Peptides against a protein of PDB entry 1EBD. Designs and how they scored, part 22

Target 1, 138 residues: chain A of PDB entry 1EBD
Amino acid sequence: KASYEGKVAAEAIAGHPSAVDYVAIPAVVFSDPECASVGYFEQQAKDEGIDVIAAKFPFAANGRALALNDTDGFLKLVVRKEDGVIIGAQIIGPNASDMIAELGLAIEAGMTAEDIALTIHAHPTLGEIAMEAAEVAL

## One batch from the design tools (peptide; aimed at target 1 D83 E108 A109 D115)

Design b2_p18_7_s4 (made by RFdiffusion4, then SolubleMPNN; from b2_p18_7, 11 letters changed)
Fold by OpenDDE base, seed 2:
Structure b2_p18_7_s4 (fold): chain B 138 residues (1-138), chain A 18 residues (1-18)
Amino acid sequence: as target 1 above (138 residues)
Amino acid sequence: APSAAERAARLARLAALA
């Protein structure tokens, strides 16, 4: 967010039209395990009257996580029931700080759980967990 | 953290993108 807003400000100073246009702001904690979040939390969505599916998938069920002997945590997708649009994601686990980028992109693009579920992810990778969680949300 | 109004605006934008 700060880096992006800095770029927008620099463009404005240079006399170019620029605006902040994003839906989701990622938040990352570089702990062990890492924590990352983007968009709505499940409870936030519910508090705002949004009917959601919370799809959770554990790293313990991910082939790459098993191979790395680092299986703590999970990925959670927050999906709006009305249209299947992903409105939030939370990751606690290995590489969460980088994995959140795919989900940030998905949210900003208005993608659905189906879009991610139908995207082939390389095997074995930690990124497959996003695909697996998306399948749970279908 | 974003306000409830900001979150509502984001939801509206999501709906427009969908």
Scores: peptide ipSAE 0.055, ipTM 0.620, DockQ to the pose 0.054
OpenDDE base, seeds 1, 3, 4, 5: peptide ipSAE 0.040, 0.027, 0.020, 0.020; ipTM 0.598, 0.542, 0.548, 0.486

Design b2_p18_8 (made by RFdiffusion4)
Pose (drawn by RFdiffusion4):
Structure b2_p18_8 (pose): chain A 138 residues (1-138), chain P 18 residues (1-18)
Amino acid sequence: as target 1 above (138 residues)
Amino acid sequence: TRSAEERAAAMAEIKALI
């Protein structure tokens, strides 16, 4: 957040019609099962007065997570029921800090669960859980 | 709402990550 604004400030000073414009910022916590979040939590979304569905997919079902032998965790998609647009995501499990980038890019650009679900992911990887979660969302 | 170009760029970045 600081670095982004740093650029916006210099650009505004120079005359560039720069402004602060982002839909979300990811936050990561390096706990044992590292966790990452972006966008709305399922509860924040409905407290905001939004009809959102949430899809939750476990690492226990992913093949790479079994190979890593760290199966405690999940990925959650908070999806606007009215248009399938993803507005928040939460990952708890190995490499959540890296997996969060895909869901983050999706939120910033206003993509749908289908957009992600129709994207072929690597197998066997953890990042593909997002694919399976969006499939669940659909 | 984001532009089609911004969405396409983001999707390319997503596919690059995958």

Design b2_p18_8_s1 (made by RFdiffusion4, then SolubleMPNN; from b2_p18_8, 10 letters changed)
Fold by OpenDDE base, seed 2:
Structure b2_p18_8_s1 (fold): chain B 138 residues (1-138), chain A 18 residues (1-18)
Amino acid sequence: as target 1 above (138 residues)
Amino acid sequence: MRSEEEKQAALEKIRELL
């Protein structure tokens, strides 16, 4: 957040006005387990009248998490039902602080759950959980 | 700019997911 706001401010000072879209601004807590979020929470979307699918997949079902003996938590996608566009994501679990970047990119680019579900992820990786959660949203 | 209150509310929501 601070670095992104600093970039926008620098661009504005340089005579290139830029808008800050806070939807794609990640928030991270470096706890154990790590926590990360980007875009809408499920309840925020509902409170705004957006009809959403909350697709959740647990780290306990991920091959890499099992191999690491670190299976606490889950990934949640918040998907707009009308068009399948990803509008939010939350991760609690191993490597959440880095994994949120893929989902931040997906939200910023206006990608669908189908786009993520059809993206081949390396096996075995923690990143596969994004693909699995996207499949749940289909 | 997002308010400090909105930022704090987002962090609290993340903690509630634990």
Scores: peptide ipSAE 0.026, ipTM 0.580, DockQ to the pose 0.035
OpenDDE base, seeds 1, 3, 4, 5: peptide ipSAE 0.017, 0.020, 0.022, 0.017; ipTM 0.518, 0.519, 0.519, 0.496

Design b2_p18_8_s2 (made by RFdiffusion4, then SolubleMPNN; from b2_p18_8, 10 letters changed)
Fold by OpenDDE base, seed 2:
Structure b2_p18_8_s2 (fold): chain B 138 residues (1-138), chain A 18 residues (1-18)
Amino acid sequence: as target 1 above (138 residues)
Amino acid sequence: MKSEEEKEKALKKIKELI
């Protein structure tokens, strides 16, 4: 947030039109396990009257997490039922701070759960959890 | 290991950072 707002402010001072999209701004806590979120939480979407699918996939089911012996946590996708668009994501687990970037990109681009599910992820990686959660949302 | 409830509660606190 602060770094992005600083960039937007600098662009505005330079006379460039710039907008702050708060939906695609990630929030990260570098705890153990790491925590990350971008876009809507499931309850926020419901409170706004958005019908959503909350797809959850655990790190314990991921081959890379098993190989790292770090399987605590999950990824949750918040998918709008009307069009399958990803509107939020939450991660608690290893590398959550970096893994959130793919989902931030997907939300900013208006991608669907199908777009992520059909994207080939390298095996074995923690990134496959996003693909697996997207498959659950289909 | 944190419980699933503790994990979801931790995520809800991140909302305050946005």
Scores: peptide ipSAE 0.098, ipTM 0.703, DockQ to the pose 0.026
OpenDDE base, seeds 1, 3, 4, 5: peptide ipSAE 0.070, 0.028, 0.064, 0.058; ipTM 0.695, 0.612, 0.689, 0.682

Design b2_p18_8_s3 (made by RFdiffusion4, then SolubleMPNN; from b2_p18_8, 9 letters changed)
Fold by OpenDDE base, seed 1:
Structure b2_p18_8_s3 (fold): chain B 138 residues (1-138), chain A 18 residues (1-18)
Amino acid sequence: as target 1 above (138 residues)
Amino acid sequence: MKSEEEKKRALEEIKELI
């Protein structure tokens, strides 16, 4: 049931352009695994003519996710190529509902992938995946 | 209850949308 609700929600979110005025409104589905999104999806950015990098890092490579035996999914950053600014993020995996807040803050503040890559995350944490995805975007 | 196969398919479909 929860996985179907997650799909319908992801489809609904992906089909609505974020009103430019509210790019940092998070959308969360409390499924197992959890799904969360903030800002642009990769395809939405492309449809608007924004040249983007979609930087993806899997929970299967995250030390905390491995320790929790919960390694399904990934984090994706949608990064504008012109200036490295993060314009969107999607998470499917453990603690996605809480982890999206960091990325929402980064998007609202106009931060770059470099800013997140240079942000020290505690090791091992699930949040460290944001840093790893940001490094992929560099 | 959805089968484990149905859950897995739904998860993979979500992963393709994001």
Scores: peptide ipSAE 0.222, ipTM 0.755, DockQ to the pose 0.023
OpenDDE base, seeds 2, 3, 4, 5: peptide ipSAE 0.208, 0.160, 0.196, 0.202; ipTM 0.744, 0.717, 0.736, 0.743

Design b2_p18_8_s4 (made by RFdiffusion4, then SolubleMPNN; from b2_p18_8, 10 letters changed)
Fold by OpenDDE base, seed 3:
Structure b2_p18_8_s4 (fold): chain B 138 residues (1-138), chain A 18 residues (1-18)
Amino acid sequence: as target 1 above (138 residues)
Amino acid sequence: MASEEEKKKALEEIKKLL
């Protein structure tokens, strides 16, 4: 049952016309702090019977956020346990509205948490938080 | 700074858009 539901989700992600794939559509709220999401929330994945890792990293531990004195919030990756594929991401914090695009690209491309963890991000940047959250998922 | 509850509420609202 779970393997069949995971296959239907993967086939939906692969561009089969049978459902409007809202998974890759980013949603942004320009609040303070900014809020952004793409793909699955952790609870949505669980409700669909997908076993996930929710990897969370705080901006309070990011070097650029500290330098900017803007450390409120976090990044969360929703990673499928079976294959390590990123199926969702949520950001609350500085530059969330722009940073969500990297994770949207990763989800659309079927990338893993390992792919993001092995991607060199410029130092110090807010974007490093994606790499740091991906390392938590490993 | 948003409270943890405000952040949770913001994510719940975003979830309704997906």
Scores: peptide ipSAE 0.104, ipTM 0.713, DockQ to the pose 0.026
OpenDDE base, seeds 1, 2, 4, 5: peptide ipSAE 0.088, 0.060, 0.090, 0.078; ipTM 0.704, 0.625, 0.697, 0.693

## One batch from the design tools (peptide; aimed at target 1 P17 V23)

Design b2_p19_1 (made by RFdiffusion4)
Pose (drawn by RFdiffusion4):
Structure b2_p19_1 (pose): chain A 138 residues (1-138), chain P 19 residues (1-19)
Amino acid sequence: as target 1 above (138 residues)
Amino acid sequence: AAAIAAREAAHAAAVAAWL
């Protein structure tokens, strides 16, 4: 957040019609099962008065997570029911800090569960859980 | 998504004018 604004400030000073414009910022916590979040939490969304569905997919079902032998965790997609647009995501489990980037790019650009579900992911990887979760969302 | 696209179009127009 600080670095982004740093650029916006200098650009505005120079005359560039720069402004602060992002839909979300990811936050990561390096706990044992590292966790990452971006966008709305399922509760914040409905408290905001938004009809959102939430899809939750477990690492216990992913093959790479079994190989890593760390199966405690999940990925959650908060999806606007009215248009399938993803507005929040939460990952708890190995490499959540890296996996968060994909869901983050999707939120920033206003992509849908289908957009992600129709994207072929690597197998066997953790990042593909997002594919399976969006499949669940659909 | 439409709101994002609108903000991008307006910003692009402002940058072109500034250049």

Design b2_p19_2 (made by RFdiffusion4)
Pose (drawn by RFdiffusion4):
Structure b2_p19_2 (pose): chain A 138 residues (1-138), chain P 19 residues (1-19)
Amino acid sequence: as target 1 above (138 residues)
Amino acid sequence: TLEEAMAARTARVEALKAH
């Protein structure tokens, strides 16, 4: 957040019609099962007065997570029911800090669960859980 | 123009934030 604004400030000073414009910023916590979040939490969304569905997919089902032998965790997609547009995501489990980037790019650009579900992911990887979660969302 | 492009980009972001 600080670095982004740093650029916006210098650009505005120079005359560039720069402005602060992002839909979300990811936050990561390096706990044992590292966690990452971006966008709305399922509760914040409905408290905001938004009809949102949430899809939750476990690492216990993913093959790479079984190989890593760390199966405690999940990925959650908060999806606007009215248009399938993803507005929040939460990952708890190995490499959540890295996996968060895909969901983050999707939110920033206004993509849908289908956009992600129709994207072929690597197998066997953790990042693909997002594919299977969006599949669950659809 | 650069001003128009930047305004359009900001409007798109605000639309996304307004759901």

Design b2_p19_2_s1 (made by RFdiffusion4, then SolubleMPNN; from b2_p19_2, 9 letters changed)
Fold by OpenDDE base, seed 3:
Structure b2_p19_2_s1 (fold): chain B 138 residues (1-138), chain A 19 residues (1-19)
Amino acid sequence: as target 1 above (138 residues)
Amino acid sequence: SEAEAAAAKKARVEALRNL
């Protein structure tokens, strides 16, 4: 956030048009389990009148999480029903702090749940949970 | 104990499920 706002301010001072979009700024808590979020929470989208699908997949069903014996938590995608666009994501579980970056990129790029569901993830990895949650949204 | 730590972790996850 602060680093991004600093870049936007520097560009504006240099006479370049620049805007700050806060939608895809990640928030991370390095707890056990880790917590990460980017974009809308389900309730925030509903409060703004956005019709959403909350697609959730548990780490207890992820092959890599099982192999690591670290299966607490889930990934949640917040998907706009009208067009399937991902507008938010929350991860509670192993490696959430790093895994949120893929979903931040997806939101910034305007990707759909279908785009993530059709992306091949390496097997077995924690990252496959993003694909599995995207399939739930279809 | 490991059992108490696991129960506390699960309780934190459950409290976060409705976000």
Scores: peptide ipSAE 0.022, ipTM 0.498, DockQ to the pose 0.015
OpenDDE base, seeds 1, 2, 4, 5: peptide ipSAE 0.021, 0.015, 0.018, 0.022; ipTM 0.501, 0.372, 0.463, 0.496; seed 4 fails the geometry check

Design b2_p19_2_s2 (made by RFdiffusion4, then SolubleMPNN; from b2_p19_2, 8 letters changed)
Fold by OpenDDE base, seed 4:
Structure b2_p19_2_s2 (fold): chain B 138 residues (1-138), chain A 19 residues (1-19)
Amino acid sequence: as target 1 above (138 residues)
Amino acid sequence: SAAEAAAAKRARVEALRAL
């Protein structure tokens, strides 16, 4: 947030029209396990009357997480049921702080769970968990 | 087409921003 707002301010000072219009602002806690979130939490979406699918996949089922012996936590996608658009994501687990960026991109681009499920993720990676969670949402 | 897919994504973004 602040870094990007600073960029928009610099562009405005330079005489370039620029706007801050975010759909999703990532939040990260560098704990053990790491916690990351972008967009809606499941309960927030429900409280706003959005019908959602909460697709959850555990790191205990991820091949890279198993190989790292770091299998605590999960990825959760919050998917709008009407159109399959990803409106939020939460990650608790290994590399959550970096992995949230893919999901932030997906949300800002108005991508669906299908868009992620049909994206080839490298094997074995922690990032495959996004694909697995997207498949759960289909 | 790729252009139609991009337009559909933009429309989804606009719909999401309207929440």
Scores: peptide ipSAE 0.038, ipTM 0.580, DockQ to the pose 0.208
OpenDDE base, seeds 1, 2, 3, 5: peptide ipSAE 0.017, 0.017, 0.016, 0.017; ipTM 0.407, 0.429, 0.395, 0.427; seeds 1, 3 fail the geometry check

Design b2_p19_2_s4 (made by RFdiffusion4, then SolubleMPNN; from b2_p19_2, 9 letters changed)
Fold by OpenDDE base, seed 4:
Structure b2_p19_2_s4 (fold): chain B 138 residues (1-138), chain A 19 residues (1-19)
Amino acid sequence: as target 1 above (138 residues)
Amino acid sequence: SEAEAAAAKRARVEALRNL
């Protein structure tokens, strides 16, 4: 957000129209555990009348998280039931700040939970939890 | 069809996971 706002301001000052219309802006808190979010929260989607699946997978079931002895938290996908499109994601846990980028890309590209579930993630990795959460949404 | 494309994708992914 701040870096993007700074870029838009610099481009405006330079007389260039900056029209990058992002659907989803990530928010990150570098706490312990880290917190990251992009797109809709489950309740926000419900409040707007969007019927959603909240697919949640815990880091306690992730092979890399177990190997790192850092198993606190979860990944949650907010998936629109009508078409399976990912409209939001939240991560609380190890490396959430970096892992949110995959899900930001998925939302911006209009990807489905099936698209993520059918993407090969390296084993064992923390990022594999996105695939596991996507499988829960199927 | 989309169903056939999805089935082919699943089969490809499964084959790659089992290498």
Scores: peptide ipSAE 0.034, ipTM 0.419, DockQ to the pose 0.022
OpenDDE base, seeds 1, 2, 3, 5: peptide ipSAE 0.017, 0.018, 0.013, 0.027; ipTM 0.431, 0.421, 0.335, 0.430; seed 1 fails the geometry check

Design b2_p19_3 (made by RFdiffusion4)
Pose (drawn by RFdiffusion4):
Structure b2_p19_3 (pose): chain A 138 residues (1-138), chain P 19 residues (1-19)
Amino acid sequence: as target 1 above (138 residues)
Amino acid sequence: AAVAARRAARAAALAAWEA
């Protein structure tokens, strides 16, 4: 957040019609099962008065997670029911800090569960859980 | 829609400023 604003400030000073414009910022915590979040949590969304569906997919079902032998964790997609647009995501499990980037880019650009579900992911990887979660969302 | 509008307006302002 600080670095982004740093650029916006200098650009505004120079005359560039810069402004602060992002739909979300990811936050990561390096706990044992590292966790990452971006966008709304399922509860925040409804408390905001939004009809959102949530899809939760476990690492226990992903093949790479079994190979890593760390199966405690999940990925959650908070999706606006009215248009399938993803507005929040939460990952708890190995490499959540890296996996969060894909969901983050999707939120920033206003993509849908289908946009992600129709994207072929690598197999066997953890990042593909997002594919399977969006499939669940659909 | 609101974010797209703000970004389109800022892109137009940038093009005018570069000109």

Design b2_p19_4 (made by RFdiffusion4)
Pose (drawn by RFdiffusion4):
Formats: C-alpha cells, sequence, structure tokens
Structure b2_p19_4 (pose): chain A 138 residues (1-138), chain P 19 residues (1-19)
C-alpha cells in the first residue's frame, strides 16, 4: 500500500492524472499453515448488504497437498451471486501467500468463477485448488 | 468496472499529454 501510493504521489506531482485505484490488497500471515486474504470475507460481504455465495475447497482433497503431507487448510471464494464476480478469497494452507496472487489478479480485474474454472491449471499443484473451488462455485 | 476505470484513466492521460 505504501509503495503504490508512493508512485501515485510522484506521478500526481509531475502532472500525471494519477489516482489511487485498486479494488483490493492481499494480506498474508506467515503462521505455520500460512494464510492469505484479499477482498471481502464472506461475512463482511453480506454485512455490506451483498448477496454473496461462498465456495470452500479443502487441501485434503488436492494431490500435491497430500504429497507435501500438510492437508490442514482450504480455499474460500466469496462470489457475488448476482453476476458470478469474485470479490474476496481466503486461503489457509501451504503456499497460500503465493496462491493468493491468482485470486487477487482476478478480483482486481473483475473476473468470474467461470473465468477461473475455465482456465486449465497445473496438475498436481496447489494453485489448482482455485480451479476446483470455482468449479464448486459454479 | 475495470474497463470503465481503464478507459477513464486513458482519457485523462491523453488529455494531459495533449496539453
Amino acid sequence: as target 1 above (138 residues)
Amino acid sequence: SAAERAAAKAAALAAWLAA
């Protein structure tokens, strides 16, 4: 957040019609099962007065997570029911800090669960859980 | 939307360059 604004400030000073414009910023916590979040939590969304569905997919089902032998965790997609647009995501489990980038790019650009579900992911990887979660969302 | 934000930004930048 600080670095982004740093650029916006210098550009505005120079005359560039720069402004602060992002839909979300990811936050990561390096706990044992590292966790990452971006966008709305399922509760924040409905407290905001938004009809959102949430899809939750476990690492216990993913093959790479079994190989890593760290199966405690999940990925959650908070999806606007009215248009399938993803507005928040939460990952708890190995490499959540890296997996968060895909869901983040999706939120920033206003993509849908289908957009992600129709994207072929690597197998066997953890990042593909997002694929399976969006499939669950659909 | 993302498209609307990109279009608005591009228009504002084009106006500034032209000036």

Design b2_p19_4_s2 (made by RFdiffusion4, then SolubleMPNN; from b2_p19_4, 8 letters changed)
Fold by OpenDDE base, seed 2:
Structure b2_p19_4_s2 (fold): chain B 138 residues (1-138), chain A 19 residues (1-19)
Amino acid sequence: as target 1 above (138 residues)
Amino acid sequence: SAEARKAKRAAALAEAAAA
């Protein structure tokens, strides 16, 4: 967020048209395990009256995580039930800080859980967990 | 179903590869 806002500010100072145009702002804590979030938490969505599916998939079930001997945590997708659109994601686990970018992109683009589920992820990778969680949401 | 999703995925990939 800060970096993006800095870019917008720099462009404005330079006299170029610039605007803040984003839907989802990632939040990352570089702890061990890492924590990352973007968009709605499940409870936030519910509090706003959004009917959601919360799809959770553990790193312990991910082949790359197992190979790395780093299986703590999970990925959670928050999916709007009416249309399958991803409105939030939380990751606690290895590489969460980088993995959140895919989900941020998905939210910004208005993608569905099906879009991610039907996207081939390289094997074996931590990124496959996003695909697996998306499949759970279907 | 998982099978239906796999079929959709295969079709989408075939379309993308043909583009």
Scores: peptide ipSAE 0.025, ipTM 0.546, DockQ to the pose 0.023
OpenDDE base, seeds 1, 3, 4, 5: peptide ipSAE 0.022, 0.024, 0.022, 0.024; ipTM 0.505, 0.528, 0.489, 0.523

Design b2_p19_4_s4 (made by RFdiffusion4, then SolubleMPNN; from b2_p19_4, 8 letters changed)
Fold by OpenDDE base, seed 1:
Structure b2_p19_4_s4 (fold): chain B 138 residues (1-138), chain A 19 residues (1-19)
Amino acid sequence: as target 1 above (138 residues)
Amino acid sequence: SAEEREAKRRAALEAAEAA
């Protein structure tokens, strides 16, 4: 966020018309376990009257997490029921700070849970958890 | 210590769940 805003500001100062226009801003806490979020939380969506599916998948069921002996936490997708579009995601667990980028991309691009579910993720990786959560949302 | 690390881990998880 700060980097992006700084880039826009620098471009504006340099005489290039630009605007900050983003749908999703990631938030990361480098704790143990790491925490990352982008877009809507489930309750935020509900408070705005958006009918959502909250699809949750635990790291305890992820092969790479098991291999790393780091299985605390989960990934949650917040999916709008109307059209299956992902509008939020939260990750608590290993590599959450990096893994949130895939979901940020998905949200910013207006992708659906189906789009992620149909995307092949390398095996075994922590990233597979996004695919698993997306499948839950279908 | 291992116990201290586990306590920090649990605290972080609980804080994240409350967010």
Scores: peptide ipSAE 0.024, ipTM 0.438, DockQ to the pose 0.013
OpenDDE base, seeds 2, 3, 4, 5: peptide ipSAE 0.017, 0.027, 0.023, 0.022; ipTM 0.470, 0.433, 0.433, 0.517; seed 3 fails the geometry check

Design b2_p19_5 (made by RFdiffusion4)
Pose (drawn by RFdiffusion4):
Structure b2_p19_5 (pose): chain A 138 residues (1-138), chain P 19 residues (1-19)
Amino acid sequence: as target 1 above (138 residues)
Amino acid sequence: SAPVTLRYTSRVRPPAPPL
């Protein structure tokens, strides 16, 4: 957040019609099962008065997570029911800090569960859980 | 130097809270 604004400030000073414009910022916590979040939590979304569905997919089902032998965790997609647009995501589990980037790019650009579900992911990887979660969302 | 004020859009959201 600080670095982004740093650029916006200098650009505004120079005359560039720069402004602060992002839909979300990811936050990561390096706990044992590292966790990452972006966008709305399922509760924040409905408290905001939004009809959102939530899809939750476990690492226990992913093959790479079984190979890593760390199966405690999940990925959650908070999706606007009215248009399938993803507005929040939470990942708890190995490499959540890295996996969060895909869901984050999707929120920023206003993509849908289908946009992600129709994207072929690597197998066997953890990043693909996002694929399976969006499939669940659909 | 003159101070500068940053502009913000309606899309600006705070960082997501940590889990």

Design b2_p19_5_s1 (made by RFdiffusion4, then SolubleMPNN; from b2_p19_5 with S1A R7K S10E P18L)
Fold by OpenDDE base, seed 2:
Structure b2_p19_5_s1 (fold): chain B 138 residues (1-138), chain A 19 residues (1-19)
Amino acid sequence: as target 1 above (138 residues)
Amino acid sequence: AAPVTLKYTERVRPPAPLL
């Protein structure tokens, strides 16, 4: 966030058009397990009157997480029910700080849960959890 | 359940013609 805001500020100072979209700015806490978020939380969407599906998949059901003996936490997708567009994601678990980047890209691109579900993820990886959570949203 | 949609790439570019 701070580095992105600094970039926007530098562009503005240089006389270039720049805009900030706070919805797609990731937030990361490097705890154990790591925490990462981008876009809407489920309750924020509900408070704004957006009808959402909150699709959750646990690390305990992921083959890579099991192999690493690090199965704490989950990935949650916040999906707009009307059109299946991903509007938020939260991850608590191993490698959450890096995994959030895929979901940030998906939100910025206006992708749906189906776009992620139909993307082949390498096996076994923690990244498969995004695909599994997307399938839950279908 | 989410609605069935076209893939992102199909929303941005014309879909392939049916054979």
Scores: peptide ipSAE 0.064, ipTM 0.548, DockQ to the pose 0.018
OpenDDE base, seeds 1, 3, 4, 5: peptide ipSAE 0.034, 0.050, 0.026, 0.036; ipTM 0.461, 0.510, 0.486, 0.536

Design b2_p19_5_s2 (made by RFdiffusion4, then SolubleMPNN; from b2_p19_5, 5 letters changed)
Fold by OpenDDE base, seed 1:
Structure b2_p19_5_s2 (fold): chain B 138 residues (1-138), chain A 19 residues (1-19)
Amino acid sequence: as target 1 above (138 residues)
Amino acid sequence: AAPVTLAYTERVRPQAPLL
């Protein structure tokens, strides 16, 4: 957020037309386990009348998390049922603070759960959990 | 036409849903 606002401000100073338009702002808590969120929470989407799929996958089923002996938590995708578009994501677990960036990108680009499910993630990585959660949403 | 470099916020990006 602040870095993006800095770019917009710099462009405005340079005489370029620029506007701050936030589609997805990540929120991170650097606890142990880490917590990260971007876009809608499931309940928030429901409260706004959006019909969603909440696709959840546990780190206990992720090969890299097992290898690291750090299997607490999960990834949750919030997917709009109408078109399969990812509108939110939450991660509690290892490296959540960095992993949320992929999902922020997906939301910013208007990607679907299918787009993530069809994206090859390196094996074994923590990032595979995004693909696994996307497959659950299909 | 002279080459133009667009500022970051002027570049085309995909339309995302309103959040």
Scores: peptide ipSAE 0.018, ipTM 0.373, DockQ to the pose 0.057
OpenDDE base, seeds 2, 3, 4, 5: peptide ipSAE 0.008, 0.010, 0.017, 0.031; ipTM 0.364, 0.367, 0.410, 0.501; seed 5 fails the geometry check

Design b2_p19_5_s3 (made by RFdiffusion4, then SolubleMPNN; from b2_p19_5, 5 letters changed)
Fold by OpenDDE base, seed 4:
Structure b2_p19_5_s3 (fold): chain B 138 residues (1-138), chain A 19 residues (1-19)
Amino acid sequence: as target 1 above (138 residues)
Amino acid sequence: AAPVTLAYTERVRPVAPLL
């Protein structure tokens, strides 16, 4: 957010058109395990009357997490049922702070769970859990 | 005249509603 707004401010100072056009702002807590979120939580979407799929995949089922002996937590995708668009994501687990950026990109771009499911993730990686959660949402 | 430069957000994607 702040860095992004700084770019907009620099453009405004330069006499260029400037706009801030967020869809979602990531929130990260560098705890152990790390916590990251972007877009809607499942309950927030429900409270707004959005019919959602909450697709959850555990790090205990991720090959890289197993290899690292760090299998606590999960990734959750919040997917709008109407069109399969990803509207939120939560990660609790290893490297959540960096992994949330992929899902932030997906949300900002209006991607579907299918778009993520059809994206080849390197094996074995922690990031592969996003693909696994997306497959659950299909 | 310098070319009109799009805002950073517009260079990345079209305008979308907040979520």
Scores: peptide ipSAE 0.018, ipTM 0.390, DockQ to the pose 0.087
OpenDDE base, seeds 1, 2, 3, 5: peptide ipSAE 0.007, 0.011, 0.008, 0.009; ipTM 0.360, 0.377, 0.365, 0.363; seed 5 fails the geometry check

